# Peptides against a protein of PDB entry 3H8D, part 99

Target 1, 122 residues: chain A of PDB entry 3H8D
Amino acid sequence: DMKRQQRFFRIPFIRPADQYKDPQNKKKGWWYAHFDGPWIARQMELHPDKPPILLVAGKDDMEMCELNLEETGLTRKRGAEILPRQFEEIWERCGGIQYLQSAIESRQARPTYATAMLQNLL

## One batch from the design tools (peptide; made by RFdiffusion4, then SolubleMPNN)

Design b2_p18_1_s3 (from b2_p18_1, 10 letters changed)
Fold by OpenDDE base, seed 1:
Structure b2_p18_1_s3 (fold): chain B 122 residues (1-122), chain C 122 residues (1-122), chain A 18 residues (1-18)
Amino acid sequence: as target 1 above (122 residues)
Amino acid sequence: as target 1 above (122 residues)
Amino acid sequence: MEAAWEAAMRLAEELEAE
């Protein structure tokens, strides 16, 4: 159902390897999520010292957030929710359109709001 | 098409009568808009000294923004775009659900994302 | 290794608690 609420979130993270280092040595990354209703549709990770990671539902389920939206508590985290464009701008810059398109073409992507919108764009 | 992008905006305004007064005498209001794709679906005005105004597409077209989203330039105004909940919270507090419901029941409301979502809620 | 989102969730919880 494409009438599902589309919600986007961004939270920082510290790499596991840096968790116990001094603050000066904690390199911050950014975790982005697009939820299509209760379930994640896209995930993106910006890292300070490696290429961004793009993930799409169906193809990358094992690497994506496994919790539904309510379970994440993201809706209750101040400053976590972002505008759609705040997600999409980064997604596009990181080659997300091409990534999702390829996942669709290879029949790896699970149908989501994101896949539907991409088909409208192309 | 309920796959249309739902976007929300808020901008301040000064009452026409106060435009040329000293800043201390300029009472600020707030203009809110919900766009269902390119066209406005709901509009809300908060005033400092009168009741809020709620407007819904179909019923209140003559009182609502007549420009499509791109024509408004709202997408290019820094700080204008707000989260859906930032609109809905005020809408609900101002009796927007009841207002829209009444407009639907009287067949005055034009079908929009907002009308569809209300039917899901009730 | 811990997934980035798990680390993010943990950090977010810490920030919210402040």
Scores: peptide ipSAE 0.207, ipTM 0.611, DockQ to the pose 0.057; fails the geometry check
Fold by OpenDDE base, seed 3:
Formats: structure tokens, sequence, C-alpha cells
Structure b2_p18_1_s3 (fold): chain B 122 residues (1-122), chain C 122 residues (1-122), chain A 18 residues (1-18)
């Protein structure tokens, strides 16, 4: 149901190799998630030293967060939730539109709010 | 500091392809982690249909959990924490000693409790 | 494919919620 609430989150991560380095030597990455209701629809990872990773439900379930929204605790983590545009801006810059489109065309994507929006736009 | 608490965890995972199959058709794998203080030192994955995956900090940071221990929430997951021997038994069975040793010799491993223990033993 | 650790983390969270 497209009436489901769409919620977006961003949390930082530190590379394992940098965990014991001084703060100035810790390069942060960013983990992004789009939840369509209780379930993740899109996931994205920005790394300091490798290409961004884009993931969409259905196609990339094995690589995406498997917890439902409530299980993640993200709704209770201060500063984790972001505005839709804050996610979409990064998603678009990373080539997310093309990635999701290709997944739909190859019948790999699970229907979500994200797939619906894209299909309405194109 | 080797005085850091060593904590070990094990959680099951289901292959993305099996997510929507009946329970009897879902083959479970197992994810293992060794945390040296707040940071992961070793990671291991047992799959139902492919070879085990061994990972060590420094060498395999890009493939290992990027979250610190508190961020994972594993300390609050019922049944997730395991005894040290429960991890080590699997690690040894999978060839973990040789894997970690090779990483140390090639200067790919980050110093951890695990590297220290191995170097003391050999 | 999702990294095994990510899948495991998700599953663990799911199990906690049950």
Amino acid sequence: as target 1 above (122 residues)
Amino acid sequence: as target 1 above (122 residues)
Amino acid sequence: MEAAWEAAMRLAEELEAE
C-alpha cells in the first residue's frame, strides 16, 4: 500500500581498520536506508575509499538490512532520521534511478513505494 | 590493550532467495563475530551451500561489519552472545589459524587480541 | 547479494522483535 509511511535514515560507520586510530584518522562512511512502511525498500552505502553501493529490495535482499524498522531501533536513535530529499539527492547522484530501473526491467525488484514512484515518473 | 573485553556472537541468516520460501525450504547460514573491545577483530560466515568465509581485521575491513559493538545491538540480542570456545572451535575447524597467520606474515592484519594470541602460541 | 553479516544482523533484530 502506497499509503505506508516512508521514512529515511542515515547513520555513520567507521571502517574496521580505522577503529583504533585517532579521530582525525578515522574515515567515516555513511549508511542510508529507505523504509516503505516497516520494510526496507532501498539501501545505500557511501564509503570513503570505494564506490557507493546501491541496493534495492527483491534484487539485493541478501545484502540489505534484514531487520524491520522497529527492530533496527533507528526510529529511536537521535539524529538518524533524515528528510526524504536528503536520501533522494544522494540516491540520484549515485545513479540510483538507473539502478532501480534496471532492476524493474529485469524483474528483479520487489514492488515498493520506490518502484511505484519511478514507474509513475517514466 | 589486551585488557579489553573479548566478546563473541553468533546469529543466523537466511539467504535472500529463500526469504519468501516455506520454513522447510529456508537454509540457514551462520554469522560469527569476535569483538576485541568495541571493534570487530574476526568475522566468519558458515553457508549451507558454499565454503565458509573467514575475515580478519585490517585485511578484510571492506567485507567485515563496519559497526562498532554498541551500534550492532548484539549485546542486547537474546541468544546472540556465545562463549569464546564456541567461536574458536568453528574458527579452527575452518582453517582460521592458518588464515590469520598468513595475514600477519604478509602484514595485512591489524593488531588485535586475536593476532596477539596467535603470536604468543606460535 | 547482501553481506552475510548484514543479513545476520537483520535476522537477529527480527528474532528479538518476535
Scores: peptide ipSAE 0.163, ipTM 0.532, DockQ to the pose 0.065; fails the geometry check
Fold by OpenDDE base, seed 5:
Structure b2_p18_1_s3 (fold): chain B 122 residues (1-122), chain C 122 residues (1-122), chain A 18 residues (1-18)
Amino acid sequence: as target 1 above (122 residues)
Amino acid sequence: as target 1 above (122 residues)
Amino acid sequence: MEAAWEAAMRLAEELEAE
């Protein structure tokens, strides 16, 4: 049901190689998630040293968060939840529309709110 | 279509009587709005000196914002947009569920995302 | 009396101008 709640989250991450370095030497990345109801629909990673990674449900399941929304605890993490546009702006900037479109066209994308919205746009 | 974007906003207001007073003497209220697509679905006002005011589309149209979302400029006002839960938490605390339910039962509420979600809950 | 939303809208504009 497309009435599922759409929720978006962002949390920082530190590269494994930097975890034990001094704070000034820790380069921060950002992990983004779009949950369509309980399950992740899109994931995005911004890295300090490599290109963004875009992931969509169906195509990239094995690389995406495996936990349902409740299991992640994201809804309880202060400052983790972001506005839809805060996700979408970065998503668009990273070429997410094209990425999801391609996944849909190749029949790799699982139907989600994101796929439905994109199909309405096109 | 229930695929309309749900957007929530909060902005402060100063009572007319306090507008020309010194800052320390200006008591701030809060105006909240839920837009279901271009049109307001719910409005809420928190006052420093009187009970909260809850308003729902259909029932309270003449007391609610008359502008469509774009006309308000809220989407362009820094810090105005809030997370859905930031609205809902206050809405619930103020008895909004009961208020909207009553409006639905009396056939005063215009169908919106809010009415649909409430009907799913009940 | 002015509606709260009108006052709010005005205040929001003032805050953005600062």
Scores: peptide ipSAE 0.022, ipTM 0.572, DockQ to the pose 0.059
Fold by OpenDDE base, seed 4:
Structure b2_p18_1_s3 (fold): chain B 122 residues (1-122), chain C 122 residues (1-122), chain A 18 residues (1-18)
Amino acid sequence: as target 1 above (122 residues)
Amino acid sequence: as target 1 above (122 residues)
Amino acid sequence: MEAAWEAAMRLAEELEAE
């Protein structure tokens, strides 16, 4: 049901190799998540030194957050929740539309709000 | 989903006040963490000179590790990962069952593997 | 004051480096 609340989150991460360096020598990445109701629909990771990682439900379940939204605690982390467009803008720049489209066409994607929106757009 | 991998870790720490003293004058504490999949569910700190600190997800998020498991690098730290019972034994000794139970009853705990196990036990 | 877990994370890395 597309009546489900769509919520988006972003949190920073530091590369394991940089965790113990001086702050000025730590390169920060960003982890993004789109939750369609209680379950993750899309995930995206921006790395300081490698290409972005795009993940979609159904196709990439094993690499994605396996917690429901409440279990993540993201809703309780100040500053973690972001606007839909703040997610979508990065998603689009990273080729997310094409990635999700391909996942749908190959029958790998699980139906989500994201798949529905894409199918409406095309 | 309780299919998530439960992983436990323990690492030593030195009190800030002792960091710059001679090694023989540094009292070591222990930091424990239980990760329910990628996210921390419980945290515990054994101090050399004060009572243990018990923390549970939802209730104590602001005092707990804010990194996901991969971001911590704990899985890559030799000797950091411990057996479930090595965590639970200390947790129980420190009154962790009662602490988590109270957090559940007060609606402060977020659902985790730990909350589910406790609810099954009671 | 620095959280214990932060200090622990740093210490653990130092110990591995030795």
Scores: peptide ipSAE 0.021, ipTM 0.360, DockQ to the pose 0.087

Design b2_p18_1_s4 (from b2_p18_1, 12 letters changed)
Fold by OpenDDE base, seed 4:
Structure b2_p18_1_s4 (fold): chain B 122 residues (1-122), chain C 122 residues (1-122), chain A 18 residues (1-18)
Amino acid sequence: as target 1 above (122 residues)
Amino acid sequence: as target 1 above (122 residues)
Amino acid sequence: MEEKWKAAMELAEELEKE
């Protein structure tokens, strides 16, 4: 049901390889998530020195966070929630529209709020 | 530092493909995680109708939960935390020892409490 | 694409400052 609450989150992360390095050697990335109700619809990871990772429900289930929204601390984490446009702006810049479109066309994408909105856009 | 607190968690999950199906068609799996301090060291997913998924830090970073322990709700989720042996028993049954050993030998595994313990065991 | 994701990173950093 596309009437489910759409919520967006962003948190910084340190790369696993940098976890135990000194602060000056910890390059910060950004983790983004779009939840369609309790379930993740899109995920995006920005890295300082490599291309972004784009993930969509259905296609990339194995790589996406398997915790539902309630199982995460995101709704309780101060400063984690962002506006829809704050997610979409980054998503668009990273080629998310084309990525999701391709996933839909290949029948890999699970129908979500995101896929429905893309159909309205294109 | 191997003196970090080792914590283990288990939560049920519904497969993404079954998210919007009727309850009778939602096949429940089990998500397991081992956190070495704030960072995930091992992850395991049990499915009712396919082989388990085994993941280890360093090798499988892209597929593992990228939320640190504090960013998840796991420490605040009633019934989620389990004893070390409850994790290890399933890990062993699923071939986790061999999986982690292979990851160490191939230099894919990031050193964790788990890798250190394996070195003591074998 | 590299220029695009660099711009995205900059935007993300700006958002953190807000």
Scores: peptide ipSAE 0.027, ipTM 0.685, DockQ to the pose 0.275
Fold by OpenDDE base, seed 5:
Structure b2_p18_1_s4 (fold): chain B 122 residues (1-122), chain C 122 residues (1-122), chain A 18 residues (1-18)
Amino acid sequence: as target 1 above (122 residues)
Amino acid sequence: as target 1 above (122 residues)
Amino acid sequence: MEEKWKAAMELAEELEKE
């Protein structure tokens, strides 16, 4: 159902290895999520010292957060929600279009709002 | 810091592949989490048609939910929080002790309340 | 690719400050 609301979120994170280090030794990353209705469609992680991690529904289900939108505190977390373009700009810079396209072509991607938009664009 | 509060949660989940199926075709699984303070220490997923998935901090960080406890709605979700024994009983039945022990021995596990308890037990 | 993701990180940091 493409009538589902599309919502986007971003939160900073500290790497697991740095969780108990002193603040000066904690490197910040960024966690991004696109929810197509209640379910996550795309996830992205920016790290200060390694390449971005891109994840798409269907292909990367085991590596994506399995909580639905309501089960996360994101809708209640001040400053977490971002505009669609704020997500897409980073997604594009990280090669997300090509990543999702490849997932579609290999029949690994689950149909989502994101896959539909890409198919309309190509 | 072993003085951190240990909290345990359980929620039902629907497999990604079943998200858009009719209710009769949606197979329910169970998602379990142990939080050592704000950070997840252990995660477990029970599935109706495949073996349990066991995950421990350090080893399986990429496959575990990256949201900290506050960023989840779990503390505010009615019926989500469970008693420690309710988690541990399932963990034990699924071979969690051996799984975590192996992760410790291979130096893959991050120190948590769970690793400390196991080391005291052995 | 490294330049691209570095730029993305910088952009993300800038957006947080807004």
Scores: peptide ipSAE 0.028, ipTM 0.682, DockQ to the pose 0.275
Fold by OpenDDE base, seed 2:
Structure b2_p18_1_s4 (fold): chain B 122 residues (1-122), chain C 122 residues (1-122), chain A 18 residues (1-18)
Amino acid sequence: as target 1 above (122 residues)
Amino acid sequence: as target 1 above (122 residues)
Amino acid sequence: MEEKWKAAMELAEELEKE
């Protein structure tokens, strides 16, 4: 059902390996999520020293956050919610379109708002 | 710092593949998390039709929830928080001690409250 | 590819400042 609300979030994060280091030794990354209704459709992680991580529903379920939107605090975290384009711009720059396309072609992607939109673009 | 508060949570979840299925076709699993202060130390997922998934900090960072405790809604979700033993009992039954031990021995585990406790047990 | 994701990081950092 494409009538589901599409919501996007971004939060900075400290890498797990840096969590207990002194502040000056903590490199900041960025965690992005697209929720198609209550369920995550896409996840993206930007790191300062390695390639971005792109994750799509169906293919990458094991690596994506299992919490539904209500189980997160994202809707209550000031500044976490972003506009669709703020997510999509980064997604596109990181090769997200190609990544999702490949997941669709390999039949690994679960149908989501994201897959539907891509089908209309291509 | 072992002075950090150890908190444990459990929530039911619907498998990603079942998210959009009719209610009768959604099989329920269980998501468990151990937070060592603000950071996740262990994660465990029980599924009705496959082996449990065990994840430990350091080794399985890619597969664990990246959100810190405050970024989740778990502390505000009624019935989500569980006692330490409620987590540990399931952890033990699922082979968590051996899993964590192996992660320590292979030098994949990041030091946490969980690794410290295991070192005292063995 | 590296330049591309570096640019993405920079953009993300700029968005944080908003």
Scores: peptide ipSAE 0.027, ipTM 0.690, DockQ to the pose 0.275
Fold by OpenDDE base, seed 3:
Structure b2_p18_1_s4 (fold): chain B 122 residues (1-122), chain C 122 residues (1-122), chain A 18 residues (1-18)
Amino acid sequence: as target 1 above (122 residues)
Amino acid sequence: as target 1 above (122 residues)
Amino acid sequence: MEEKWKAAMELAEELEKE
């Protein structure tokens, strides 16, 4: 049911290797999530010193956070929620359209709002 | 600093393939997490129809949830927090000691409270 | 690719400042 609410979030993160370093030695990355209703549809990570990581439901379930939206603190975290276009702009720049398309064509993607929109666009 | 608070959590989860099925067709698994201070040290998944999944910091960073403890709703979710032994009992039954030891020996594990305790035990 | 994700990072940093 594509009538589900689409919500997008972004939070900064510190790399595991930097977690116990002094603040000046911690390089910040960015964690992005797209929730299709209560369930995650896409996840994306921006890193300061390596390529972005793109993850889509179905294909990358083992690598994506298994918490549903309510089990995260995201809706209660000030400044975490972002507009759809703020997610999509980064997603597109990172090659997300091609990544999701490939996942669909290889039959690895689970149907989500994201897959539906892509299929309508192409 | 091993003076960090060790906190453990457990929540049920529904498999991605079952997310949109009727309740009677949703088989419940269990998601476990060990937080060493604000950062996840171990993650574990119990599944009704496949082997358990064990994850340790350093080795499995790409597969573990990248939210820190405060960014999850876990400390605010009623019934989510469990006692240390409730986590460790399942961890041990699933072969977690051997899994973490192997990760240490292969130099894949990031030092955590869990690695420190294991090294003291062995 | 590197320039693209660097640009994405810059955009993310700008968003944080807003």
Scores: peptide ipSAE 0.026, ipTM 0.686, DockQ to the pose 0.260

Design b2_p18_2_s1
Fold by OpenDDE base, seed 4:
Structure b2_p18_2_s1 (fold): chain B 122 residues (1-122), chain C 122 residues (1-122), chain A 18 residues (1-18)
Amino acid sequence: as target 1 above (122 residues)
Amino acid sequence: as target 1 above (122 residues)
Amino acid sequence: SMPPDPPEPPPEPPAPAP
């Protein structure tokens, strides 16, 4: 339903292997999420030492945030919420359009706001 | 199915609020998981600054690891795997028996090796 | 009283290093 609020979040993370190293040896990654209403539609991870991870609902449910938006506490985390374009700019650069397109074509993607937007663009 | 391998894991974590602080200001928590075959049965979190979190399959699915065991990479993470008793000792101390019992009685728990063991104990 | 720190999403176990 296109009436659902689209909300986007970004939080920094440090990989477990670096969590207990000296600060200078902790490389920052970024976790991104797109919520289509209460449920995640897309997830993206930027790592300092490996390729970006792209995840889409339906295809990658087992690798994506299983919490509903309220359970994540992201709405209460100051500075976590970002603008749609701040997500989309990174998503596009990481090949997210092609990734989601392929998931739609393979019938792996769950219908979301993201799939609807892409299908209207193509 | 009781033929599924029961595997237990423990990894340290630092809460996001502490990830970018000086090392001396990073309080370590512990994440614990019990996998009943490929899927998580119980999860537990020890925090330095809040009460333990106990989670059981069926009741708390939306707060538990959604990855299957292979996807987690825990089996490939040296030092992550622990003995059953290393999990159970902490689980018992945190009130895990009562938590799982209540989840069974409320019909919120998904049947797992953990529910079967508890039901055989009572 | 400061609002309770929002619960952090559960740490997803790191994907295995290849």
Scores: peptide ipSAE 0.028, ipTM 0.436, DockQ to the pose 0.047
Fold by OpenDDE base, seed 3:
Structure b2_p18_2_s1 (fold): chain B 122 residues (1-122), chain C 122 residues (1-122), chain A 18 residues (1-18)
Amino acid sequence: as target 1 above (122 residues)
Amino acid sequence: as target 1 above (122 residues)
Amino acid sequence: SMPPDPPEPPPEPPAPAP
């Protein structure tokens, strides 16, 4: 089986209440995604005024991107794609390793590239 | 075994004869590298006035980067690291698939992530 | 500012400017 391509994306988001404010008054959050082939494996959201959100496939499917990678248009959006390390650095800082580990141990995580990599480290 | 990290880099180069010319008279080439873990797996050079150079580990070792990834300082050089697709797009355009395939078939290629991926496609 | 034009491609990537 061809190893699925691992692709990582980041896009800014503006809070609903700030959408129509002047640019200077818009606080940006950041939406991150890890796609393991066509489907999202991990999602992460950095907010300007609340704790980060960490999400993993299998456990958090209802809160994660439901579109396949091509449907998202992310691959066509200039500046959206990021390096693996640019995702992982933030993931690690936000406690993503522990979050994913707990999801694996509780059998809530769907098998993905992310789960496989973590299991190889532990 | 932990899957080795695949990392890709691009840096500009100036021709020897242009090093001391005014910026407007310097034609830039581009040096590309694919590192499979600590060691280079593929190298590619785009020149302003000659055909591209394609190099693969095992076959072209004497013409490729001899330093390990950390010794290169590429990971610390801002703007040097590129997305996998940014490497592969140029590699494909330059005939890299055929070049690597020929190296595999002639048993000149060292096994790398690149050779494994190509063998999965064929 | 654009980084200075790198010297001739060493067979190795030039050391990042300190």
Scores: peptide ipSAE 0.024, ipTM 0.512, DockQ to the pose 0.042; fails the geometry check
Fold by OpenDDE base, seed 2:
Structure b2_p18_2_s1 (fold): chain B 122 residues (1-122), chain C 122 residues (1-122), chain A 18 residues (1-18)
Amino acid sequence: as target 1 above (122 residues)
Amino acid sequence: as target 1 above (122 residues)
Amino acid sequence: SMPPDPPEPPPEPPAPAP
C-alpha cells in the first residue's frame, strides 16, 4: 500500500555471551528493520562472527520482531531511524534480493512494500 | 503531490569571511533544504552570529537554491541527506510554521508539499 | 528477537552549500 509509511531502523546489539565481558570484548552486532506501516516487512541481523541473518515477513514471522512499530519504541529512540538507502545497501550486499525473490516464488512471503517493489523490478 | 518524493538535506557552510581563517576561527553555518520532488520547497540557513534565515518557495525564490535536486549533487553527497524530522525540528524551532503560514495567507507561497501539510493542520 | 539499544545518527555532510 503506497499510503503506508516505510520506515527503517538500525540498532546495535551485544550478544548475551558478551554482555558481561569487558567493553573491548563486546562484539557489537546490528539489528535492522524495515516497517511497512505498523508491521515489519524485513529484518536483518549483522553479526561479528557469523553470516548475516535475513528475514522476510510471511516466511520468517516467528524469527522476526512480533511487535508493531509503536510497541517497539523504535520511533522514540534517537538515532534508531535510518534512511531507506542505509537499509537497502546492506540488504543488497547480504543477498536480500535473492532471498526475498525466493520467498515470493515459493509463496512464503507475505505481501509487503518490499515484495511489491521487487515485482516492479521484474 | 503525494507521489513526489520528499527529501531533506543539510550541509555545512563556512562564511566567505572565515574561509581563510584558522580552522578554529571558522564558524560553521548550516544550510538546510527540503525538496518536494525535483524542486526546493523550503530552505533554512543557520548562522553562528545572526538569526536563522527561513525561505519558502514562491516567496523567496530569488534567495533560494535555483538548481533542481539533481543539479545540486546533494543526492550524491554522503551524509548530506537527513531524515524529515531532522529538518522539521529545526524548522519549527526557528518559527518556520508561522513563516510559511504568513506566506500562504499573503498568497506569496507556491504550492508545495509543505504548504499542503500546513493546510491539513488547520 | 526483540530490538536492542539504539545506534547513532548518520554522519554529517561535507562542504559547501549550493
Scores: peptide ipSAE 0.025, ipTM 0.469, DockQ to the pose 0.104; fails the geometry check
Fold by OpenDDE base, seed 1:
Structure b2_p18_2_s1 (fold): chain B 122 residues (1-122), chain C 122 residues (1-122), chain A 18 residues (1-18)
Amino acid sequence: as target 1 above (122 residues)
Amino acid sequence: as target 1 above (122 residues)
Amino acid sequence: SMPPDPPEPPPEPPAPAP
C-alpha cells in the first residue's frame, strides 16, 4: 500500500576486521536502507574492497535488517535519514534495478513499495 | 504518473515590508514546494504574522511557482531540498489534506501525485 | 497583497556537463 511512508537511511560502517584498528586504518563502508513503512524493503552495502551488496525483502531477509524502523533507532540518528534520490542513485549505479527485477521474476521478492514502483516502470 | 520524481523544497523568505530593515527586524517566513516531476504540485507559505498559505496545482496556479523545477534552480541550492515528511508534516498541520480534498471535490485541482495519494488514502 | 514572489530561484547551477 502506497499509504506507508517511504524512508531512506545511510550510515557508515566499519568492517569487523577493522573495528579494533586505528581509525586511520579503518575503511568505512556505507550501509543503506529503504524502509517501506516499518519494515525494510531494500538494503545496500558499499564496501571499499568488495562489490556492493544489494538486498531485497523476501529474497534476502536473512541478510537484511530484521528490526522494524523504530527498533533501529535510525529515525533518531542525526544525519542518518537521506533523500529518496540519494538512495536510488546509488541503487541504480549498483545494478539494483536488475537485481530487484530478477528477484521479482524468480518470485523471491516480497511485494514492497520498491517492487510496485519497478513494476510501474516496466 | 508515479514515474515522476517527487521532490520537496523549503527556502526562507523575507516579507517585502522587512526587506530593507535590519536583519534583526526581519521576520523570516518559509516557502515550501512539492514538485511532481518538473512542475509544482503543492506550495505552502508560513508567515510569522498571518495564517499559512496553502496552494495546489490547478486551483492556485496563478499564485504558485510558474517555473519548472530546473528553472527554479532549487535543485542547486544547498539545503533547499527537504525530505517528503518534512513537507507533509507541515502540510498536515496547516490543514493541507482538507484543502487539497476540497480542491479535488470542487474539480479545481489538477491531477498530480498529491491528488493521487490523497485519493488513495480516502 | 500578492504572496511574496517565491524567493528568486537560486541561480541555476551551470548545466551539468552532459
Scores: peptide ipSAE 0.029, ipTM 0.533, DockQ to the pose 0.059; fails the geometry check

